# Ledger of designs, part 194: peptides against a protein of PDB entry 3V4O

Target 1, 234 residues: chain A of PDB entry 3V4O
Amino acid sequence: DQPLAKDKVALLIGNMNYREHPKLKAPLVDVYELTNLLRQLDFKVVSLLDLTEYEMRNAVDEFLLLLDKGVYGLLYYAGHGYENFGNSFMVPVDAPNPYRSENCLCVQNILKLMQEKETGLNVFLLDMCRKRNDYDDTIPILDALKVTANIVFGYATCQGAEAFEIQHSGLANGIFMKFLKDRLLEDKKITVLLDEVAEDMGKCHLTKGKQALEIRSSLSEKRALTDPIQGTEY

## One batch from the design tools (peptide; made by RFdiffusion4, then SolubleMPNN)

Design b2_p27_5_s2 (from b2_p27_5, 13 letters changed)
Fold by OpenDDE base, seed 2:
Structure b2_p27_5_s2 (fold): chain B 234 residues (1-234), chain A 27 residues (1-27)
Amino acid sequence: as target 1 above (234 residues)
Amino acid sequence: MKEEEEKRRKEEEKKKEEEEKKLLQPL
């Protein structure tokens, strides 16, 4: 039987216009492209650009309010970020230089909160660098995650590596989004879909040996982004 | 002739790849 979603909700955040960090370009286009694709997949999409710490926290809180039992939750982030000890931190546009965990949003904390909502699926698509931040020695004590077997992380790059954007004709796209968009509408288990994206990205001569998609999942069911919403007559 | 054309093609391809690599920026 095909899994059903109670609802499908996505929060897309693209941070570009950093105050104290290099400005990015790709998040604008990538959020736009992903918004259009997720809408075709019947996601309720909230897309936000250039969020401060306060605005990011509020956006996440509002996103969490839309989550409930059996809801598919997708969080996409494009922007500056880092990873310390397996914890992913999204950097707000008003983050200081250097930034620390206290200035950033921890993705794993968001995941914990999503698990409390008894979601049907939790997908994180993180188009950010995963380098260690040597200015942040904080070991976040994360509460133990529940065993929900409904978690998928798509990291645009491997641990300790950078993610890249490519500029063409005055616009830029993230390398991750460049390949993700071509497969996102496929009716496949989300981990299988991401694995195919990883292979496609692996053929990119520009980022070979510099960026590679990492999939981290605990997904015991064949859940896809194409899964129908319960009670929708197609 | 063929070797020079192949060399030129490889040099043009390499130049294109080097130009494309300059368009990459880390996030």
Scores: peptide ipSAE 0.400, ipTM 0.758, DockQ to the pose 0.355
Fold by OpenDDE base, seed 1:
Structure b2_p27_5_s2 (fold): chain B 234 residues (1-234), chain A 27 residues (1-27)
Amino acid sequence: as target 1 above (234 residues)
Amino acid sequence: MKEEEEKRRKEEEKKKEEEEKKLLQPL
């Protein structure tokens, strides 16, 4: 049987105009390009820029309200971030300097809440640095994740590494989005698609030895972003 | 002549790559 999504919902967050941190440029273009592509894939897309901690938490809460049994959920983030003890933290634009885990959104906490919704697929595309934050010694005690076999992480970079943007002709793109956008519409299992993106990124001379895509997946079924929504007559 | 031109091309390609690397900013 062809896998069917009950619905397809995406939250895209791009943070650029930080108050206490270096300003970014790529998230503007990258969120726009990804929004257009996901809409062509019949995703319900909410795209937001320059969110405070409060606004990010509210956006995640609203996103979770759209999730239910068999719904495909996709979270994209472009901005400052860090990874401590295998936990990914998205940094709001109003985060202090230095920021701590209490000021940031933990992706694994969002994943836990998505699992409670019995989603059909959980995709995280994280276009952020994964360096350790040495100013945060907090070890988050996270509840154990359920074994749902439907989780895919696409990290723009390796653990402990940086992700980069490149500026051409006044516009900046993230290196990850530059390659992801060329493959995103392909009717392939999402892990196969991301593996091809990883190979394309691996040919980039600019980021060779500095940035590489990491795929972390428990996906045990054939699921694609192109999968039809249940009840749509094709 | 061909070897000098190929050397010049490789030096220009390397210079271009070094200039492009300066455009990389960490997120």
Scores: peptide ipSAE 0.390, ipTM 0.753, DockQ to the pose 0.370
Fold by OpenDDE base, seed 5:
Structure b2_p27_5_s2 (fold): chain B 234 residues (1-234), chain A 27 residues (1-27)
Amino acid sequence: as target 1 above (234 residues)
Amino acid sequence: MKEEEEKRRKEEEKKKEEEEKKLLQPL
């Protein structure tokens, strides 16, 4: 049976105008491009830029309210970030320097909350660096995730590595979004789609040996971003 | 001749790497 989504909901966050950290450029264009693509896929898209910690937490809470049993949830983040002990942290624009986990949003905590909603699919697209933050020794004790077999992470880079933006003529795109946008509308299992994006990124001479897409998934079913919404008679 | 050509190749490769580094900014 073709998998049906009860609904499709995406939260896109692009942080670029940091107070205490280097300013970025790519998140503006990347959020815009991804918004347009996900809308073509019948996602309900909330797109937000330059969020404070409080605003990011509120945006995640509002996103979670739209999730329910069988809903496809997608979280995209572009901005500063770090990874400690396999936990991904999104950095708000008002984060101090140095930032710590208490100032940031843990993606794995969001995943836990999405699992509690009994979502049909959980997709995380994380366009951020994955370097360790040596100023944060906090080991988040995360509750054990449920075995839902509906989780896909697309990391723009490998563990311990940087993700990059390319600046051309005042416009910047993230390397990840540059390749993702060309395939996102394909009717393929999301892990297969991301594997193809990984191969395309691997041909990029600019980031060869510096950035590579990492796919982490537990997806036992053929789920695609193109999957129709249940109750839409086509 | 071969040593000068190898020097020029290394300088061109280094210049290309420096130009690539200017185009890439870490997130």
Scores: peptide ipSAE 0.396, ipTM 0.760, DockQ to the pose 0.479
Fold by OpenDDE base, seed 4:
Structure b2_p27_5_s2 (fold): chain B 234 residues (1-234), chain A 27 residues (1-27)
Amino acid sequence: as target 1 above (234 residues)
Amino acid sequence: MKEEEEKRRKEEEKKKEEEEKKLLQPL
Protein backbone atom coordinates (compact mmCIF):
# COMPACT_ATOMS: atom_id res chain seq x y z
CA ASP B 1 0.00 0.00 0.00
CA GLN B 2 1.20 3.48 -0.84
CA PRO B 3 1.96 5.58 2.25
CA LEU B 4 -0.45 8.43 2.88
CA ALA B 5 0.32 11.83 4.29
CA LYS B 6 -2.17 13.43 6.69
CA ASP B 7 -1.03 16.73 5.18
CA LYS B 8 2.08 18.10 3.47
CA VAL B 9 3.70 21.29 4.74
CA ALA B 10 6.88 23.01 3.61
CA LEU B 11 8.85 25.94 4.96
CA LEU B 12 11.27 27.45 2.46
CA ILE B 13 13.80 30.02 3.64
CA GLY B 14 16.16 31.88 1.34
CA ASN B 15 18.66 34.27 2.91
CA MET B 16 20.72 36.39 0.53
CA ASN B 17 20.88 40.02 1.72
CA TYR B 18 23.14 39.61 4.72
CA ARG B 19 24.10 42.67 6.73
CA GLU B 20 27.53 41.57 7.93
CA HIS B 21 28.28 38.73 5.47
CA PRO B 22 28.68 38.34 1.69
CA LYS B 23 25.46 38.72 -0.28
CA LEU B 24 24.15 35.72 -2.20
CA LYS B 25 22.06 35.52 -5.38
CA ALA B 26 20.72 32.00 -5.84
CA PRO B 27 18.31 31.80 -2.85
CA LEU B 28 15.79 34.09 -4.56
CA VAL B 29 15.38 31.92 -7.66
CA ASP B 30 15.83 28.62 -5.84
CA VAL B 31 13.07 29.35 -3.31
CA TYR B 32 10.77 30.44 -6.13
CA GLU B 33 11.43 27.34 -8.26
CA LEU B 34 11.06 24.98 -5.31
CA THR B 35 7.84 26.72 -4.21
CA ASN B 36 6.25 26.12 -7.59
CA LEU B 37 7.31 22.47 -7.64
CA LEU B 38 6.16 21.71 -4.10
CA ARG B 39 2.78 23.33 -4.81
CA GLN B 40 2.39 20.92 -7.73
CA LEU B 41 2.98 18.17 -5.17
CA ASP B 42 0.10 19.53 -3.03
CA PHE B 43 2.36 20.94 -0.34
CA LYS B 44 1.19 23.87 1.70
CA VAL B 45 4.21 26.08 1.13
CA VAL B 46 5.39 29.03 3.17
CA SER B 47 8.24 30.77 1.36
CA LEU B 48 10.23 33.51 3.04
CA LEU B 49 13.27 35.56 2.05
CA ASP B 50 15.89 37.48 4.02
CA LEU B 51 14.84 36.57 7.53
CA THR B 52 16.29 37.99 10.71
CA GLU B 53 16.94 35.66 13.63
CA TYR B 54 13.64 36.68 15.19
CA GLU B 55 11.73 36.16 11.94
CA MET B 56 13.38 32.78 11.32
CA ARG B 57 12.50 31.55 14.80
CA ASN B 58 8.92 32.74 14.35
CA ALA B 59 8.68 31.09 10.92
CA VAL B 60 9.89 27.78 12.38
CA ASP B 61 7.43 28.07 15.27
CA GLU B 62 4.54 28.70 12.86
CA PHE B 63 5.70 25.82 10.68
CA LEU B 64 5.73 23.50 13.71
CA LEU B 65 2.13 24.53 14.51
CA LEU B 66 1.09 23.12 11.12
CA LEU B 67 2.72 19.77 11.89
CA ASP B 68 0.82 16.91 13.47
CA LYS B 69 0.69 13.12 13.47
CA GLY B 70 1.32 11.78 9.98
CA VAL B 71 2.02 15.19 8.40
CA TYR B 72 4.92 15.46 5.97
CA GLY B 73 7.22 18.30 6.94
CA LEU B 74 9.81 19.70 4.56
CA LEU B 75 12.32 22.39 5.48
CA TYR B 76 14.38 23.96 2.73
CA TYR B 77 17.10 26.45 3.47
CA ALA B 78 19.32 28.36 1.09
CA GLY B 79 21.86 30.76 2.53
CA HIS B 80 24.94 30.96 4.68
CA GLY B 81 25.39 28.13 7.09
CA TYR B 82 27.92 26.06 8.93
CA GLU B 83 28.25 22.66 10.54
CA ASN B 84 29.89 22.04 13.90
CA PHE B 85 30.06 18.54 15.36
CA GLY B 86 27.40 17.21 12.98
CA ASN B 87 24.97 20.03 13.80
CA SER B 88 23.76 22.27 10.97
CA PHE B 89 23.28 25.98 11.63
CA MET B 90 21.25 28.30 9.40
CA VAL B 91 22.51 31.89 9.50
CA PRO B 92 19.96 34.76 9.69
CA VAL B 93 20.56 37.91 7.64
CA ASP B 94 21.15 39.99 10.78
CA ALA B 95 23.71 37.58 12.24
CA PRO B 96 26.81 39.29 13.63
CA ASN B 97 30.30 38.80 12.29
CA PRO B 98 31.45 36.40 13.48
CA TYR B 99 28.21 34.53 14.09
CA ARG B 100 27.76 31.89 16.77
CA SER B 101 25.25 29.12 17.41
CA GLU B 102 23.26 31.43 19.69
CA ASN B 103 22.67 33.72 16.68
CA CYS B 104 21.68 30.85 14.38
CA LEU B 105 19.02 28.17 14.04
CA CYS B 106 20.09 24.60 14.68
CA VAL B 107 18.44 22.20 12.23
CA GLN B 108 18.74 19.25 14.61
CA ASN B 109 16.78 21.20 17.24
CA ILE B 110 14.04 21.75 14.66
CA LEU B 111 14.12 18.02 13.88
CA LYS B 112 13.64 17.23 17.58
CA LEU B 113 10.57 19.46 17.68
CA MET B 114 9.22 17.86 14.48
CA GLN B 115 9.63 14.43 16.08
CA GLU B 116 7.51 15.58 19.00
CA LYS B 117 4.72 16.26 16.49
CA GLU B 118 4.77 12.60 15.38
CA THR B 119 5.21 13.62 11.74
CA GLY B 120 4.97 11.06 8.96
CA LEU B 121 8.09 12.33 7.20
CA ASN B 122 10.79 14.89 7.98
CA VAL B 123 12.77 16.18 5.00
CA PHE B 124 15.57 18.71 5.27
CA LEU B 125 17.05 20.18 2.11
CA LEU B 126 20.03 22.28 3.14
CA ASP B 127 21.58 24.40 0.40
CA MET B 128 24.37 25.92 2.44
CA CYS B 129 28.05 25.49 3.14
CA ARG B 130 29.00 22.89 5.73
CA LYS B 131 32.34 24.29 6.81
CA ARG B 132 33.21 24.38 10.47
CA ASN B 133 32.82 27.75 12.14
CA ASP B 134 36.05 28.17 14.08
CA TYR B 135 34.64 31.25 15.84
CA ASP B 136 32.01 29.09 17.51
CA ASP B 137 33.59 26.84 20.11
CA THR B 138 30.21 25.92 21.60
CA ILE B 139 29.60 22.22 21.72
CA PRO B 140 25.83 22.04 21.43
CA ILE B 141 24.30 19.75 23.98
CA LEU B 142 21.53 18.35 21.85
CA ASP B 143 18.90 16.17 23.37
CA ALA B 144 18.88 12.66 22.00
CA LEU B 145 16.72 12.25 18.92
CA LYS B 146 13.91 9.73 19.00
CA VAL B 147 14.00 6.70 16.74
CA THR B 148 11.25 7.66 14.28
CA ALA B 149 12.75 6.18 11.07
CA ASN B 150 11.19 8.99 8.99
CA ILE B 151 14.12 11.39 8.53
CA VAL B 152 15.85 12.47 5.33
CA PHE B 153 18.61 15.04 4.98
CA GLY B 154 19.64 16.23 1.56
CA TYR B 155 22.80 18.26 1.99
CA ALA B 156 23.86 20.26 -1.04
CA THR B 157 27.48 19.46 -0.17
CA CYS B 158 29.70 17.14 1.85
CA GLN B 159 30.76 17.66 5.44
CA GLY B 160 33.36 20.40 5.68
CA ALA B 161 32.74 21.48 2.07
CA GLU B 162 31.18 24.45 0.31
CA ALA B 163 27.98 24.63 -1.69
CA PHE B 164 27.98 26.81 -4.78
CA GLU B 165 25.74 28.95 -6.90
CA ILE B 166 26.21 29.50 -10.62
CA GLN B 167 25.30 32.71 -12.40
CA HIS B 168 24.03 32.61 -15.98
CA SER B 169 22.47 35.52 -17.88
CA GLY B 170 21.97 37.57 -14.70
CA LEU B 171 20.19 34.73 -12.88
CA ALA B 172 21.83 32.52 -10.29
CA ASN B 173 20.84 29.05 -9.16
CA GLY B 174 22.36 26.86 -6.55
CA ILE B 175 24.03 23.80 -8.01
CA PHE B 176 21.82 21.64 -5.80
CA MET B 177 18.58 23.22 -7.03
CA LYS B 178 19.76 23.04 -10.65
CA PHE B 179 19.62 19.25 -10.46
CA LEU B 180 16.91 18.80 -7.81
CA LYS B 181 14.28 20.65 -9.87
CA ASP B 182 14.57 18.17 -12.75
CA ARG B 183 13.60 15.19 -10.55
CA LEU B 184 11.53 16.60 -7.69
CA LEU B 185 8.18 15.64 -9.27
CA GLU B 186 9.15 11.99 -9.78
CA ASP B 187 7.09 9.38 -7.94
CA LYS B 188 10.01 7.77 -6.13
CA LYS B 189 11.06 7.14 -2.58
CA ILE B 190 12.63 10.42 -1.50
CA THR B 191 16.03 8.81 -0.81
CA VAL B 192 16.05 7.23 -4.28
CA LEU B 193 15.12 10.55 -5.85
CA LEU B 194 17.94 12.32 -4.01
CA ASP B 195 20.39 9.57 -5.00
CA GLU B 196 19.54 10.19 -8.65
CA VAL B 197 20.04 13.93 -8.09
CA ALA B 198 23.42 13.12 -6.57
CA GLU B 199 24.39 11.16 -9.69
CA ASP B 200 23.27 13.99 -11.98
CA MET B 201 25.21 16.54 -9.93
CA GLY B 202 28.23 14.22 -9.97
CA LYS B 203 28.36 14.59 -13.76
CA CYS B 204 28.77 18.36 -13.44
CA HIS B 205 32.37 19.20 -14.34
CA LEU B 206 32.18 22.58 -12.57
CA THR B 207 31.70 21.14 -9.10
CA LYS B 208 33.56 17.86 -9.49
CA GLY B 209 35.76 17.46 -6.45
CA LYS B 210 34.24 20.60 -4.84
CA GLN B 211 30.59 19.83 -4.15
CA ALA B 212 28.73 16.56 -3.85
CA LEU B 213 25.25 15.82 -2.53
CA GLU B 214 25.14 13.96 0.76
CA ILE B 215 22.09 11.96 1.76
CA ARG B 216 21.63 11.11 5.40
CA SER B 217 18.51 9.12 6.13
CA SER B 218 16.69 6.90 8.52
CA LEU B 219 13.63 6.08 6.41
CA SER B 220 12.02 2.69 6.96
CA GLU B 221 9.06 3.25 4.62
CA LYS B 222 8.75 3.96 0.90
CA ARG B 223 7.72 7.58 1.36
CA ALA B 224 7.72 10.01 -1.55
CA LEU B 225 6.95 13.70 -1.93
CA THR B 226 4.25 12.54 -4.38
CA ASP B 227 2.42 10.56 -1.67
CA PRO B 228 -1.27 11.48 -1.65
CA ILE B 229 -2.90 13.35 1.20
CA GLN B 230 -5.30 11.26 3.24
CA GLY B 231 -8.95 12.02 2.50
CA THR B 232 -8.24 13.59 -0.88
CA GLU B 233 -10.24 11.81 -3.54
CA TYR B 234 -7.96 11.46 -6.56
CA MET A 1 48.65 21.63 -38.95
CA LYS A 2 46.87 18.90 -36.91
CA GLU A 3 49.10 19.48 -33.88
CA GLU A 4 48.50 23.24 -33.93
CA GLU A 5 44.74 22.72 -34.26
CA GLU A 6 44.77 20.25 -31.35
CA LYS A 7 46.77 22.75 -29.28
CA ARG A 8 44.28 25.53 -30.14
CA ARG A 9 41.35 23.27 -29.25
CA LYS A 10 42.91 22.45 -25.87
CA GLU A 11 43.60 26.12 -25.17
CA GLU A 12 40.00 27.06 -26.07
CA GLU A 13 38.65 24.24 -23.88
CA LYS A 14 40.85 25.35 -20.99
CA LYS A 15 39.74 28.97 -21.42
CA LYS A 16 36.08 27.92 -21.44
CA GLU A 17 36.57 25.84 -18.30
CA GLU A 18 38.31 28.75 -16.55
CA GLU A 19 35.47 31.11 -17.53
CA GLU A 20 32.85 28.63 -16.28
CA LYS A 21 34.73 28.20 -12.98
CA LYS A 22 34.54 31.97 -12.40
CA LEU A 23 30.75 31.70 -12.45
CA LEU A 24 30.82 29.60 -9.26
CA GLN A 25 30.28 31.45 -6.00
CA PRO A 26 30.29 29.72 -2.63
CA LEU A 27 27.14 30.04 -0.51
Scores: peptide ipSAE 0.396, ipTM 0.756, DockQ to the pose 0.371

Design b2_p27_5_s3 (from b2_p27_5, 10 letters changed)
Fold by OpenDDE base, seed 1:
Structure b2_p27_5_s3 (fold): chain B 234 residues (1-234), chain A 27 residues (1-27)
Amino acid sequence: as target 1 above (234 residues)
Amino acid sequence: EEEEKEKKEKEKEEEEKKKFEELLQPL
């Protein structure tokens, strides 16, 4: 039997116009393209650009209100970010330079809150750098996560590495989105889909050795972004 | 001939890669 989602909800955040950090270009197009794809997959999509810390926190809070038992939740982020001690931090556009964890949103904290909602699937697509922030030595005390076996992380890059956008004449895309968009509509288990994206990125001579997708999952069931919403005819 | 073709193809790929990398900005 095909798994059914109670609902499918996505929050897409693209931060570009940083006040104290280099401006980006890709998040605009990447959020747009991903929005269109996720809508084709019957996701309720909230797409936001250039969020301050306050706005990002509010957006996450509102997103969490849309999550409930059996709901598929997807969080996409494109922008500046860092990873300290296995924790991913999304950087708001008003973050100081240097930024600290207190100025940023911790993805693992969001995951905890998503688990409390008893979601059917939690997908994080993080198109950000994963380099350590040497200006922040704060060790986050994370609460123990529940064993929900429904978590998938797609990191645009490897631990300690950078993710990139392509800046040429025209629309800039992130490298991750460039490969992701070609497969996102496939009716496959999300981890299989992401593995194929990883292979595509690894086979391309341009991106090979420059950026590699990392998949981190605890997904014990066959779940796909194509899974139908309960009570819908398809 | 095949070795020279393979070499030229690799050189082309390396040049394309270099040009591509010049267009990259880290996030």
Scores: peptide ipSAE 0.449, ipTM 0.809, DockQ to the pose 0.405
Fold by OpenDDE base, seed 2:
Structure b2_p27_5_s3 (fold): chain B 234 residues (1-234), chain A 27 residues (1-27)
Amino acid sequence: as target 1 above (234 residues)
Amino acid sequence: EEEEKEKKEKEKEEEEKKKFEELLQPL
């Protein structure tokens, strides 16, 4: 039987205009492109740009209020980030230099909160660097995640590596989004879809050995972004 | 002839890759 979503909700955050960090360009276009694609997939999409820590926390809180049992939740982030001890941190535009975990949003904490909502699917698409932040020695004690088997992480890059944007003629796209957009509408299990995106990145002579997608999942069901919303006749 | 063609194709791909990498900025 085809899995059904109770609803589909996405929060897209693109941070570019950092105060104390290098400015980015790709998140603008990438958020826009992803918004259009997710809307075609019947997601309710909230897209936000250049969020402060306070605004990011509020956006996540509001996003969580839209989540409920069987809802598909997707969080996309494009911007500066880091990974310490397997924890992903999204950097707000007002983060100090150097930033620390206290200034950032921990994705795994968001995941915990999403699990409490009994969501049908939790997808994180993280278009950020995954380098260790040596200025942050804090080991976050995360509460144990529940075994929900409905979690997918798409990391734009490998652990400890950088993710990139390409700047051409004043336009910039993230490498991850460049490949993701070509497959995002496919009716495939989300992990299979992301695996194909990873292959595309690996086959391209330009991106091969420069950036590679990492998929981290615990997904026991054949859930796709194309899954119909319950009660909708397609 | 084929070896020289393959070499020229690889050199072209490497040059294209180099030009592409020059346009990259880390996030």
Scores: peptide ipSAE 0.435, ipTM 0.796, DockQ to the pose 0.378
Fold by OpenDDE base, seed 4:
Structure b2_p27_5_s3 (fold): chain B 234 residues (1-234), chain A 27 residues (1-27)
Amino acid sequence: as target 1 above (234 residues)
Amino acid sequence: EEEEKEKKEKEKEEEEKKKFEELLQPL
């Protein structure tokens, strides 16, 4: 039987107008494109741009309130970020220079909170750099994650690498979104879908060796973004 | 002729790649 979602909820955050860091362009278009696609997949989508630390924390809190047993949760982030010791940090637009973990949102902490909600699926799409922040020596002591086997990370780039946006004709898209948008509506297991996106990025002579998608998953069921919502007559 | 064509195609792809990379900004 096809897995069912109790509901499907997505939080999309695009940070571009940083106060103390280089401004970005892609998050505007990428959040918009992804919003439209996820709505076609019957996600309840909250899309936000240029969030302060306070606003980001509030948005995550509100997102978590929409999560419950069997709900599909998707978090997309486009903006500045870093990865220290396997922990991903999303950088708010008001983050100081240099920023530290205390100024940022840890994705793994959000995952922990999502697991407490007994969600059916947790998807993280992180369109940010994964370089180490040498100005943050904090080793986060994160609580152990539960074994839920319902987690998928799509990293726009490899560990320790940069993710890029393409500045073209006054519009910019992230390289990740450029390929993701072409497959996102496919009725496939989410890890299979992302693997195909990774192949597309790897076959393109322009992106080959420049940026590569990394998939990290613990997904024991054939769950797709196309999975129907329970109680909806399709 | 085929070898020269393949060489020209590779040179074109390399030029396109360079132009593309000039448009990239790290996130």
Scores: peptide ipSAE 0.445, ipTM 0.803, DockQ to the pose 0.391
Fold by OpenDDE base, seed 3:
Formats: C-alpha cells, sequence, structure tokens
Structure b2_p27_5_s3 (fold): chain B 234 residues (1-234), chain A 27 residues (1-27)
C-alpha cells in the first residue's frame, strides 16, 4: 500500500541580509522557487526571509505546533551556517561576528523536537556551508534521539566543505537548488530522488568536483514528497 | 582531425568552467 501523510508542512528560511556577515543573494530566489514547488506537492508552506535569532526560534516553535503523528515535516534553510562535531548550526541575520552556538539554531535539536511529535517523515534540506567554526569550541550535549527510521538530510555540500551560490546579473541561485528543482516533483522515494540530484551535480562539468550533495538518511519506508494526504480524495 | 576537435572541445569546456567558477560565492 502507498504510504499516506496525515498532512504535509514545510518551513522555509532564507537569510541574506546579515548585519555582521557577508550578504547573500540566492536565498531569496531559492525560497521562492521551492515554495512554488512544495505547494504543487500539497505542502502547507511557511516561507520567511532575514530572520533574527528570536524570529527564527519563534518560526521553528510555530512550525513544530503544526506537526503531529504521521505529518510530513520539511525544513529548508538557505544562509550562513557551520557544522561542529556533527551538529549543524543555522546562523540568524543578527548573529555577532564571530557567531557561536548560543547565537545559532542547532538542527539536531529541532530534529529531536520533531521526533517527539511522532511525524511520518522528517526532511532537512540544508543549503549552507559545513565548515567548522573555529571560534566555537562548545560541544553541544544533545539528548539521545529516538529510533524513528523516518529521517532524511540533504546537505548541499560535503562535510567540512562550502556550498555556493551563482552570482550573475541580478538573479542568483544556489547550486543545490539549481539541481533539486528539476527533480523535486518526481514520484520517487525521497532518498532516491536526492540520489538522482547528486548524480546530476556529479555529471555536470561545471559543478563536478566543486560541490557534491550528501544524503544522510534513516528511512525504512518508501516515503515520497508526492505521497497523498490521508482523507483527501485526489 | 578528430584529435584536434576533441582538444578544442576540452579547451572550450575548461574555459566555460573557469567563467562559471568566477561567478560562485560561498554561502
Amino acid sequence: as target 1 above (234 residues)
Amino acid sequence: EEEEKEKKEKEKEEEEKKKFEELLQPL
């Protein structure tokens, strides 16, 4: 039987206009394009730009209130970020220079809270750098995650590497979104879909050896973004 | 002739890649 979602909810965050860090351009277009695609997939989409730490925390809290048993949750982030000790940190626009973990949102903490909601699927699409922040030596003590086997991470780049945006005349896209958008509507298991995106990035002579998608998953069921919502006769 | 064509295609691809990389900014 085809898996069903109780509901489908997405939070998209694009941070560009940093106060103390380099400004970005791609998150504006990438959030817009992804919003349109996810709406075609019957996601309830909340899209937000240029969030402060306080606003980001509130947005995540509100997103979590929309999650429940069997709901598909998708979090997309485009902006500055870093990875320390296997933990991914999203950087708010008002973060100091240098930023530290206390100024940022830890993705793994969000995952823990999503697991408490007994979601049907948890997807993280992280379009940010994964370099270590040498100014932050904090080892986050994370609570143990539950074994839910419903988790997918799509990292725009490899561990310890950079992700890039294409800056040409006025319109910029992230490299990750450039390839993701071409396949996102396909009726495939989400890990298979992301694997095909990874192949596309690897076959393109322009991006080969520059940026590579990393997929980290624990997904025991054939879940797709195209899965129908329960009780909707489409 | 085929070797010269292949060489010119590779040179063109390398030039296109270089121009593309000049447009990249890290996030």
Scores: peptide ipSAE 0.441, ipTM 0.802, DockQ to the pose 0.398

Design b2_p27_5_s4 (from b2_p27_5, 12 letters changed)
Fold by OpenDDE base, seed 1:
Structure b2_p27_5_s4 (fold): chain B 234 residues (1-234), chain A 27 residues (1-27)
Amino acid sequence: as target 1 above (234 residues)
Amino acid sequence: MEEEEERRRRLEEEEEERRYAELLQAL
């Protein structure tokens, strides 16, 4: 039977105009494109740009409040980030240089909170660097995600500055969004969809070996972003 | 100048927070 969503909500964050870090451009267009696509999928979308630490924390908190049993949630972040000891951190625009975990939002902590919401589907997409931050030695103690949490985590990563060259190759979108937007509206299980995106990225000569999409999932049901909202005609 | 910049920054943040709140209410 066709899975149904109680509701569909998305929070999109694009950080570009960093105070103490290199400015980015791709998040603007990427957030815009993703917003339009998700709206076509009947998501209620909040799109925010250039958030401070305070604003990001508030945005995430408010987003989490919207998550509930059967709700489809999608959180997207594009901006600077880092990964230490398996923990990923989103960097606010007002983060100091160097930034530390206390200045950033821990992705795994957010995921932990998401799993408690009994969502029908929860998608977390990161388009940020996976570089190590040598100035941060914090190791958060986190519980493993529940198998039944219905969480799908996508992490688009670039290994180095070469991704920057691709971004400047006249592409309007970031690399990840370029491939994602081509498939996002497909009526497929979200993990299958993302896997196909990953394959597309791998086949592209520009991104092969340079940028990859890592997918982690606890999704055991055939849930898709195209799933209709309960009580609506489809 | 520093005080003026800080004031401007605060105002911008407040405006952003307001816009965000409005967006959330629209959900």
Scores: peptide ipSAE 0.008, ipTM 0.388, DockQ to the pose 0.015
Fold by OpenDDE base, seed 3:
Structure b2_p27_5_s4 (fold): chain B 234 residues (1-234), chain A 27 residues (1-27)
Amino acid sequence: as target 1 above (234 residues)
Amino acid sequence: MEEEEERRRRLEEEEEERRYAELLQAL
């Protein structure tokens, strides 16, 4: 039997115009492209740009309220970020320089809240840096994700300055979105789809060794973004 | 029927986007 979603909701955040950090360009185009694709997949999409800390926290909270048993959720973030001691942080546009954990949103905390919603599928995609922030020594102790959480976490990272240059080189897609958009509409298990995206990135000479997609999943069922919403079957 | 459902879906998405935008403006 084909799996069904109770509903499909997505929150897309693109931060570009930072007050005290280098400005980005790619998130604008990437959020736009992803919005159009997710709408074709019958997601209810909220797309937001250039969010302050307060606005980001509020947006995430509202998104979490939409998650429930059997719901398909997708959270996408493109912007500045950092990773310290296994914790990833999304950086709001009003974050100080240097930024600290109290100024940013902890990805693992959000994932913890998502797992409590008993969603049919929950996808969290990050297109941000994974560099260490030497100015933040905070070590949050977070519980591991539940095995039954049906969460798929994708972390697209750039190790080199070239990805940063692409993000600043006019109105072009980021590297991750360039490959994701070609496969996102395919009727495949989401983890398989993302694995193929990762392989495509690895085969491209322009991105090989420079851009990688890390995938972590607790998804035990075959779930796809193309799965129909319950009650809308023809 | 499919066109009507698609139209409905688009309207719902637009309403959600508007709601979020309004909320952000109020903050």
Scores: peptide ipSAE 0.007, ipTM 0.333, DockQ to the pose 0.012
Fold by OpenDDE base, seed 2:
Structure b2_p27_5_s4 (fold): chain B 234 residues (1-234), chain A 27 residues (1-27)
Amino acid sequence: as target 1 above (234 residues)
Amino acid sequence: MEEEEERRRRLEEEEEERRYAELLQAL
């Protein structure tokens, strides 16, 4: 009765060395640790750091090509970002200041494309700010997403300067990864797992009121990152 | 006129935000 994955693939992106924006430190360690954890979960992991817009788009495109019916996909991004009018954007390292939507990757567009792949599970995790970009007034009109695949979207938000400073501090991990790594290997439904991570973040005095994890999901089945790949474990 | 345009813009923004929120929830 345990769900099986046809394959497991992950793309991890950590942007740190921005040209026109504050540099970050946490993504390096976070991507590294997440890579190791996902490999323990039998994911084929591609980890990339400091991607330009062109490189990010290519990486995402290549990742999407790997997604197919029954495949488990995980896309993780750590870096700068913003959210305008319900649209979230990942900021490449070569984005100008100020950046605009045309310089960035739209999360909702990627989610839409992921939905079309009929994956067994798709997890999209964002560790970026959700602040509004006042320099981008463009409201993209996106079509309604067709739910054709199990998608879990996790959005870890940094709301305060302190959380940003923590990313510059000597802390080993970003806040989200600090809590995520403790639970990621648990054999639980991914939404339950992320809910627990969110609760852990909420209970921590260091993160309470400063960081939160928003979870959106169409996942109706008990799928976990620990689910075995078909033909390997029974 | 400017106030009305601003109000209209705000309304449109709120509607879009709501729409996208609903889409995200439906994911």
Scores: peptide ipSAE 0.000, ipTM 0.291, DockQ to the pose 0.024
Fold by OpenDDE base, seed 5:
Structure b2_p27_5_s4 (fold): chain B 234 residues (1-234), chain A 27 residues (1-27)
Amino acid sequence: as target 1 above (234 residues)
Amino acid sequence: MEEEEERRRRLEEEEEERRYAELLQAL
């Protein structure tokens, strides 16, 4: 039987104009492109740029409130970030230099909250660096994701915090978005789709050994971003 | 009729997206 979504909601965050950190360019175009693609997939999309810590926390909280049984959710972040001891952090534009965990949003904490929502599908995509922050020695203690959480986590990373941009279709996208946009509309299980994106990135001479996509999944069902919304006649 | 219903659904979705965005900005 064709799986059905109760609803489809997405939150896209792109941080570029940092106050105390290097400015970025790719998030603007990437958020724009992803917004257009997700709308074609019947997602209700909220796209936000250059969020402060307060604004990011509020946006994520509101997004989490939209998640419920059978809902398909997608959270995307592009900007600065760091990883310490397996914990990943998204950096708001008003973060100090140096920033610490209390100034940032912990990805694993958000994932933990997502697993409690009994979603039909929840996709979390990160396009940020994985550099260690030597000024943050905090180690959050987090429980492992539940096997039944239906969460798919994609972490697009670069070696040495190098920002890679490739012009595609007249627009300059980040490398992750370049490959993602080519497959995102395909009617495939989301884990298969992302795995193919990862393979494409690995085969490209421009990205091989420089940028990779790490995929973690607790999805045990066949779910695709193309799955129709319940109650809609097409 | 199907095209009109699809257009209506798209408009409703855009309105919901706008309302959600406005809510986030108000917080």
Scores: peptide ipSAE 0.005, ipTM 0.289, DockQ to the pose 0.012

